# Designs tried in a protein design run: peptides against a protein of PDB entry 4Z63. Part 184

Target 1, 334 residues: chain A of PDB entry 4Z63
Amino acid sequence: LCLGMNDLTGNIPEDLFHLKRLNLLGIQENRLSGSLSREIRNLSSLVRLDVSWNLFSGEIPDVFDELPQLKFFLGQTNGFIGGIPKSLANSPSLNLLNLRNNSLSGRLMLNCTAMIALNSLDLGTNRFNGRLPENLPDCKRLKNVNLARNTFHGQVPESFKNFESLSYFSLSNSSLANISSALGILQHCKNLTTLVLTLNFHGEALPDDSSLHFEKLKVLVVANCRLTGSMPRWLSSSNELQLLDLSWNRLTGAIPSWIGDFKALFYLDLSNNSFTGEIPKSLTKLESLTSRNISVNEPSPDFPFFMKRNESARALQYNQIFGFPPTIELGHNN

## One batch from the design tools (peptide; made by RFdiffusion4, then SolubleMPNN)

Design b2_p20_8_s1 (from b2_p20_8, 12 letters changed)
Fold by OpenDDE base, seed 4:
Structure b2_p20_8_s1 (fold): chain B 334 residues (1-334), chain A 20 residues (1-20)
Amino acid sequence: as target 1 above (334 residues)
Amino acid sequence: SLLEQRLQELLENPTNVIYR
């Protein structure tokens, strides 16, 4: 049942929850309000639940133990409060959880040992507090993680050295500290392609440790951190880099010539820093800016883009990535 | 950043697709 993108108001009719054979309930992009009924538990065949972009409030009902087939739960952009229900945090069937842009609060707790199928987690823009959950790496299939805009104060947990499944990670604006530790930990994430750390680590020094290495890094965004230091030499080894944003920091020194060696770099923002010297001539040789032939088969930072599970979906996602205009921003420097 | 804005836009696109 797909009723999304309408002007539906009020509550979901209770009779809808009698549909025990229902595999998909999509009621997104409406004006549905009130609490999400616990009677969703009756939808025992449910594979996908999309209640996103509504006016739902209250706590998410703790009924997910009665939804053994549920793979996708989308509840982003609602007014949900409380925590993640225990049954949801223990769901072995769940592949994707999106609860971004709610008012969820408390300590984030997921039983990753139970959540064996979880591959995508979006909890951005909530009111979670406390530390980052140390057990996230126990979610062995978890690739996409957005925890941005929460109050996850402190440091990145040491356990994240073991986060081998992690491909996309956003911790933007989460009151994190110690960028050196964070990078030192996250470099061990062998599959990490996209890292967003904007609005953290305020006033810290960007580490220039040559021992740091992010082999598969395609997207690095560390903007608006007031970071000091220079362009980090370790980044030069990230040969797959496609997007770099270090804007709105206090970085100094020259822009190094190796920045032009990134064959896939199509977006560079170093604006609003204190860089000096000349613009490297090598930037004029960036292949991504000179080549008209964008291969759909080229690796791209396609996280956390929506994808269909077919070639058309990949192509579409790739096209979405390249919807970003090729950009070099060097403005507002010395 | 521009990236974050664009990603946010994409993440808000209600589709019957999943994250890879």
Scores: peptide ipSAE 0.093, ipTM 0.560, DockQ to the pose 0.101; fails the geometry check
Fold by OpenDDE base, seed 3:
Structure b2_p20_8_s1 (fold): chain B 334 residues (1-334), chain A 20 residues (1-20)
Amino acid sequence: as target 1 above (334 residues)
Amino acid sequence: SLLEQRLQELLENPTNVIYR
C-alpha cells in the first residue's frame, strides 16, 4: 500500500492494521499526525515501512519484535521523541533504519550483535547525547552511518578500528574532539570511502602524520572546524579522492602540487582558509575537470549532502556526490 | 503549514552541508 505524497491528515485508519499480508506500507510525505500506532504490530508480513515526512510525534512503539520481516524502516522528518525502542534496537531483520530529523534523545544504544542485517543507519539531526556507541563495529554489515548533528561528545571510540564494514560515515556537527585520534582510528576502516567530519574538532590542528593512510577515500569533508596546520601530506596517498572540502578552517601554507595528481578529483573547496603562495598549475590539469564524459557510477552514501551558497541560503539536497558541479573553490585565502 | 515549517527548518539547517 503506497499512499505517499498526498495530503492525508489525521491518523492511520485502524482497519489498515488488519492487513496481515501487507509487505509494504508507504505513507510518507503527508500530514499524518499523532502517535505512530502500536497496532503496526499487526502487520506481521511488513517488509518496508515508510512513515517519513509526516507530523508523527511521541515515542516510536516498541513492537518490532512482532515484525520479523521488516527490512526497511523510514521515519525521517517527524517529531518522534524518546529513544530507539528495544525491539527495534534488537531487530535481526532490519537492513535500513532512517530516523533522521526527529527529536530522539538519550544515549544511543543498539544491540549490534542482534542487528545482523543492519546495513544503513541514519540518525542524523536528533538529540542523542553522550558518547558514540562503542559497539557499532559489532554491526558486521553496517556500511552507511550518519550520526551527524547530535549532541555527542568526546572522541571516536577506539573500537572503530575494527569497523571493517564502514564505507560511508558522517559525524558532522556532533561536538567531537581530538581529530588526530579520530583519523588515527578511522584509517583502519579499510572500506571507508566517504568521511564527513564538518563542524567538529574546533580549533584543533589537522594532523600531518605521514603514517596516516586512507586507501579508498573518495570523499573527505572536514569543513568549518577552524583547524590549524597545512594541507596534510597523508592525503596525497588517497589516489581515489573525488571530493575534498576543507573550507572554513585556518589552514596555512601553500596548496601543494600533488593536489593536481588526483585523477578523479572533481570538487575541491579550500575556501575561507589562510593558504598562501601560488595556485598550483597542476590543478589546471585535473582530468576530471577537463573531460566531459566522466560518467562515473560511484557508490554514494544513503545520507544526502546539502549545498548552501551562504549561511542564510536554503540548502539544496544532493543524493549523490556527482550531483555537485565540477568545482574549484579557493576564495577567501591570502 | 507545520510541515512546511519543518521542511524549511531542515533545509535551512541540514546535515552534511557543503558551502559554496
Scores: peptide ipSAE 0.206, ipTM 0.801, DockQ to the pose 0.699
Fold by OpenDDE base, seed 1:
Structure b2_p20_8_s1 (fold): chain B 334 residues (1-334), chain A 20 residues (1-20)
Amino acid sequence: as target 1 above (334 residues)
Amino acid sequence: SLLEQRLQELLENPTNVIYR
C-alpha cells in the first residue's frame, strides 16, 4: 500500500493494521499526525515502512520484534521523541534505518551484534547526547552513517579503527573535539570514501602528519571549523578525491600545486581562509573540469548534502554528490 | 503548515552544509 505524496491528514485507520499480508506501507509526505500506532506490530509481513515527512509525534512504538521481515524503516522528518526502541535497536532484519530530522534524545544505543543486516543508518538532526557509541563497528554491514547535528561530545571512539564496513560517514555539527585523533582513527576505515566533519573541532589545528592516509577518500568536507594550519600534505595521496571543502577555516600558506593532480576533483572550495600566494597553474589542468566525463553512477551516501549561499540562506538539498556543479571556490583569501 | 515548518527548519539548519 503506497499512499505517499498526498494531503492525507489525521491518524492512520486502525483497520489498516489488519493487513497481515502487507509487505510495503508507504504513507510518506502527508500530514498524518498523532502517535505512530503500536498496532503496526500486526503487519507481520511488513518489509518496508515509510512514514517519513509527516507530523507524527510521541515515542516510536517498541514493536519491532513482531516485524521479523522489516528491512526498511523510514521515519525522517517527523516529531518523534524519546529513544530508539529496544526492539528496533535489536532488529536482525533491518537494513536501513532513517530517523533523520526528529527529536529523538538520550544516549544513542544500538545492539550492533544483533543488527546483522544494518547497512544504512541516518540519525542526523536529532537530540542524541553523550558520546558516540563505541560499538558501531560491530554492525559489520554498516556502510552509511549519518550522525550529524546531534549533541555528541568528545572524540571519535578508538574502536572506529575497526570500522571496516564504513564508507560514508557524517559527523558534522556534533560538537566533536580532537581532529588529530579523529583523522588518526578514521584513516583505518579502509572503505571510507565520504567523510563530513563540518562544524566541529573549533579552532583546532588541521594535522599535517604525512603518516595520515585516506586511500579511497572521494569526498572530504571539513568546513567552518576555524581550523588553523596549512593545506595538509597527507591529502595529496587521496588520488580519488572528487570533492574537497575546507572553506571557512583559518588555513594559511600557499595552495599547493598537487591540488591540480586530482583527476576526479570536480568540486573544490577553499574559500574564506587565509591562503596566500598564487593560484596554482595545475588547477587549470583539472581533467574533470576540462574534458573528462565524470561517471555520475558512482555510489553516493544515502544522507543528503545541503548547499547554502550564506549562513542565513535557505539551503538547497542535493541527494547526490554529483548533483553539485563543477566548482572552484577560492574567494575571500589573502 | 507544520510540515512546511519542519521542512523550513531542515533547510535553514541542515546537516552536511556546503557553503558558497
Scores: peptide ipSAE 0.234, ipTM 0.796, DockQ to the pose 0.753
Fold by OpenDDE base, seed 2:
Structure b2_p20_8_s1 (fold): chain B 334 residues (1-334), chain A 20 residues (1-20)
Amino acid sequence: as target 1 above (334 residues)
Amino acid sequence: SLLEQRLQELLENPTNVIYR
């Protein structure tokens, strides 16, 4: 049953929950309000539940133990409060959980040993606090993780050295500290292609440790951290780099010539730093800027990116990085 | 509406921001 993208108001009719053979319930992008009924438990054949972009409030009901076939739960952009229900945090069937842009709070706790099918987690823009959950690497299929815009004070857990499934990771604006430790840990995530760390590590030094290596890194965004130091030499070994944003830091020194050696680099922002010297001539011959062949089928993060003209401007949403225009931004240095 | 407010919050304070 697909009723999305209408102007439906009020509550879900109770009789809808009698549809025991229903595999898909999509009621997204409406004006449905109130609590999400616990009677969803009666939809025992449910595979996909999409209640996103509504006016739902209250706690998410703890009924997911009665939904053994549920693979997809989309609840982004609602008014949900409380924590993740225990039955949801223990779901063995769930592949994707999206609860971005709610008011969920407390410590983030997932039973990753039980969540054997979880591959995508989006909990960005909530009110989670405390530390990052150390057991996330126990979610052996977890590939896409957005935890941005929460208050995960402290450091990246040491256990994330074992996060082999991790490919797309955003922790932007989450009050993280110790960038040296974070990079030292995350370099062990051998499948990591996208890393977003913007608005963390305020005033720290960007490490220039040549032992750091991110072999599969395609997207690195570490903007607006007031980081000190220079362009890190370890980044030169990330041969698959497509997007680099280090803007709005306090980086100094020259832009190295190896920055022009990245064959796939189509977006570079080093603006609003304190770089000196000449622009590397190698940047004038970037293949991706002169003859870009965009692969339409390239894997992308499940979470969106946003572009803002300035801190006060309204953001533009981009569902994929390849939506960004080919760009070299070197402005506002010195 | 509350939905409009949520949208506004998302667009004014988004995650994964690239500044230009």
Scores: peptide ipSAE 0.230, ipTM 0.796, DockQ to the pose 0.718

Design b2_p20_8_s2 (from b2_p20_8, 12 letters changed)
Fold by OpenDDE base, seed 1:
Structure b2_p20_8_s2 (fold): chain B 334 residues (1-334), chain A 20 residues (1-20)
Amino acid sequence: as target 1 above (334 residues)
Amino acid sequence: SLLEEREKELLENPTNVIFR
């Protein structure tokens, strides 16, 4: 049953929950309000539940133990409060959980040893607090993780060295500290292709440790951290780099010539730093900007990116990395 | 609408921001 993208209002009729054979319920992008009924437990055949982009409020009902076939739960952009229900946090069937842009709070706790099928987690823009859950690497299939814009304090857990499944990771704007430790840990994530750390590590030094290596890194976004230092030499070894944003920092020195050696680099923003010297001639030779057709069919994060002109501007949403126009921004430097 | 307000909030305070 797909009723998304309408102007439906009120509550879900209770009789809908008697549809025992229902595999898909999509009621997204409506004006449905009130609490999400616990009677969803009656939809025992449910594989996909999409209630996103509504006006639901209250706590998410703890009934997911009665939904043994549920693979997809989409609840982004609602007014949900409380925590992740225990039954949801222990779901062995769930592949994707998206609860982005809600008001969920407390410590983030997932039973990763039970969540054996979880591959995508989006909890961005919530009110989770405390530290990052150390056991996330125990979610052995977890590939896509957005935890951005929560109140996670402290450092990236040491256990994330073992996060082998991790490919796409955003921790932007989560009050994280110690960028050196974070990068030192995350370099061990051998499948990591996308790393977003914007609005963290305020005023810290960007490490220039040549021992750091992100072999498969395609997207690195560490903007608006007021980071000091220079263009990090270790980044030159990330030969697959496609998008680099280090804008709105306090980086100094020259833009190195190796920046033009990235064959797939199509988006570069080094603006609003303190870089000096000449623009490297090698930038004029970027294949992605001259003649190379970059394949737009590469895997991308499930979480969106947002482009803003400034801090007060309304963002433009980009669902795919390749949605960004080919860009070189070097403005507002020395 | 409340939905529009939530959308506005999301777009004004998004995650994974790239600043131009």
Scores: peptide ipSAE 0.315, ipTM 0.841, DockQ to the pose 0.780
Fold by OpenDDE base, seed 5:
Structure b2_p20_8_s2 (fold): chain B 334 residues (1-334), chain A 20 residues (1-20)
Amino acid sequence: as target 1 above (334 residues)
Amino acid sequence: SLLEEREKELLENPTNVIFR
């Protein structure tokens, strides 16, 4: 049953919960309000539940133990409060959980040893506090993780050295500290292709440790951290780099010539730093900016990117990194 | 509406921002 993208108001009719053979319930992008009914437990055949972009409030009902086939739960952009229900945090069937842009609070707790099928987690823009959950690497299939815009004070857990499934990771604007430790840990994530760390590590030094290596790194976004230092030499070994944003930092020195050696680099933002010297001639030889359709249909994060022209501008949503126009931004350096 | 306000908030203060 798909009723998304309408102007439906009020509550879900109770009789809908008698549909025991229902595999898909999509009621997204409506004006549905009140609590999400506990009677969703009666939808025992449910595989996909999409209640996103509504006016739901209250706590998410703790009935997911009665939904053994549920693979997809989309609840982004609602007014949900409280924590993740215990039955949801223990769901062995769940592949994707999206609860972005809610009012969920408390410590983030997931039973990753039970969540054997979880591959995508989006909890961005909530009110989670405390520390990052140390047991996230126990979610052995967890590939996509967005935890941005929460209040995770402290450092990236040491346990994340074992996060082998991690491919797409955003911790943007989450009050994180110690970028040297974070990069030192995350370099062990062999499948990591996308790393977003914007608005963290305020005023720290970007490490230039030649021992750091991100073999599969395609997207690195570490903007608006007021980071000091220079262009890190360790980044030159990330041969698959496609997007680099180090804008709005306090980086100094020359832009190195090796920046033009990245065959797939199509988006470069080094703006609003203190870089000096000449623009490397090698940037004019970037193959990705020349007429060859390097349309690499590569997998992108499940979490969207947002482009803002300025702090006051409305963001444009991009679901794919390749939706960004080819860009070299070197402005506002002195 | 509350939905429009949340949408506005999301677009004004998104999670994964690339600033131009």
Scores: peptide ipSAE 0.262, ipTM 0.836, DockQ to the pose 0.694
Fold by OpenDDE base, seed 3:
Structure b2_p20_8_s2 (fold): chain B 334 residues (1-334), chain A 20 residues (1-20)
Amino acid sequence: as target 1 above (334 residues)
Amino acid sequence: SLLEEREKELLENPTNVIFR
């Protein structure tokens, strides 16, 4: 049953919960309000539940133990409060959980040993607090993780050295500290291709440790951190780099010539730093900017990126990194 | 509407922002 993108109001009719053979319920992009009914437990054949972009409020009902086939739960852009229900945090069937842009709070706790199928987790823009959950690497299939814009604090857990499944990771605007430790840990994530750390590590030094290595890194976004230091030499070994944003930092020194050696680099933002010297001639030779045929259907994170022209501008949503126009931004440097 | 306000909030204060 797909009823998304309508002007439906009120609550879900009770009779809908009698549909025991229902595999898909999509009621997204409506004006449905109130609590999400516990009677969803009656939808025992449910594989996909999309309640996103509504006016739901209250706690998410703890009924997911009665939904043994549920693979996809999309609840982004609602008013949900409380924590992740115990049954949801222990779901062995769940592949994707998207609860972005809610008011969920408390300590983030997932039973990753039970969540054997979890591949994508989007909890961005919530009110989770405390430390990052150390047991996330126990979610052995967890590839996509967005925890951005939560009230986390402290450092990236050491356990994330073992996060082998991690490919796409955003921790932007989560009050994280110690970028040196974070990068030192995350370099061990062998499948990591996308790393977003914007609005963290306030005023710290960007490490220039040549021992750091991100072999598969394609997207690195570490903007608005007021980071000091220079362009890190370790980044030169990330030969697959496609997007680099280090804007709105306090980086100094020259832009190194090796930045033009990235064959796939199509988006570079080093603006609003304190870089000096000449623009490397190698930047004018970037193949990605000269060849039109970069139809690289590369996997993108499940979480969107947002582009803002300025702090007051409405953001434009981009679901794919290739949605960004080829860009070299070097403005507002010295 | 409340949805429009939430959408506005999301787009005004998004995660994973690339600033130009």
Scores: peptide ipSAE 0.283, ipTM 0.824, DockQ to the pose 0.750
Fold by OpenDDE base, seed 2:
Structure b2_p20_8_s2 (fold): chain B 334 residues (1-334), chain A 20 residues (1-20)
Amino acid sequence: as target 1 above (334 residues)
Amino acid sequence: SLLEEREKELLENPTNVIFR
């Protein structure tokens, strides 16, 4: 049953929950309000539940133990409060959980040993606090993780050295500290292709440790951290780099010539730093800017990116990185 | 509407921001 993208108001009719053979319920992008009914438990054949972009409030009901076939739960952009229900945090069937842009709070707790099918987690823009959950690497299929815009004070857990399934990771604006430790840990995530760390590590030094290596890194965004130091030499070994944003830091020194050696680099932003010297001539020969045929079928993060012209501007949403125009931004240095 | 307010909040304070 698909009723999305209408102007439906009020509550879900109770009789809808009598549809025991229902595999898909999509009621997204409406004006449905009140609590999400616990009677969803009666939809025992449910595979996909999409209640996103509504006016739901209250706590998410703890009924997911009665939904053994549920693979997809989309609840982004609602008014849900409280924590993740225990039955949801223990769901063995769930592949994707999206609860972005809610008011969920407390400590983030997932039973990753039980969540054997979880591959995508989006909890960005909530009110979670405390530390990052150390057991996330126990979610053995977890590939896509957005935890941005929460208050995960402290450091990246050491256990994330074992996060082999991790491919796309955003922790932007989450009050993280110790960038040296974070990079030292995350370099062990051998499948990591996208790393977003913007608005963390305020005033720290960007490490220039030649022992750091991110082999499969395609997207690195570490903007607006007030980071000190220079262009890190370890980044030169990330041969698959497509997007680099280090803008709005306090980086100094020259832009190294190896920045033009990245065959796939189509978006470079080093603006609003304190770089000196000449622009590397190698940047004028970037293949991706001269002749690149954009591969539309390349895997991308499940979470969107947002571009802002300034801190007060309304953001533009990009559902995929390849939506960004080919760009070299070197402005506002010195 | 409350939904429009939430959308506005999201676009004013998004995750995964690239600044230009």
Scores: peptide ipSAE 0.243, ipTM 0.815, DockQ to the pose 0.760

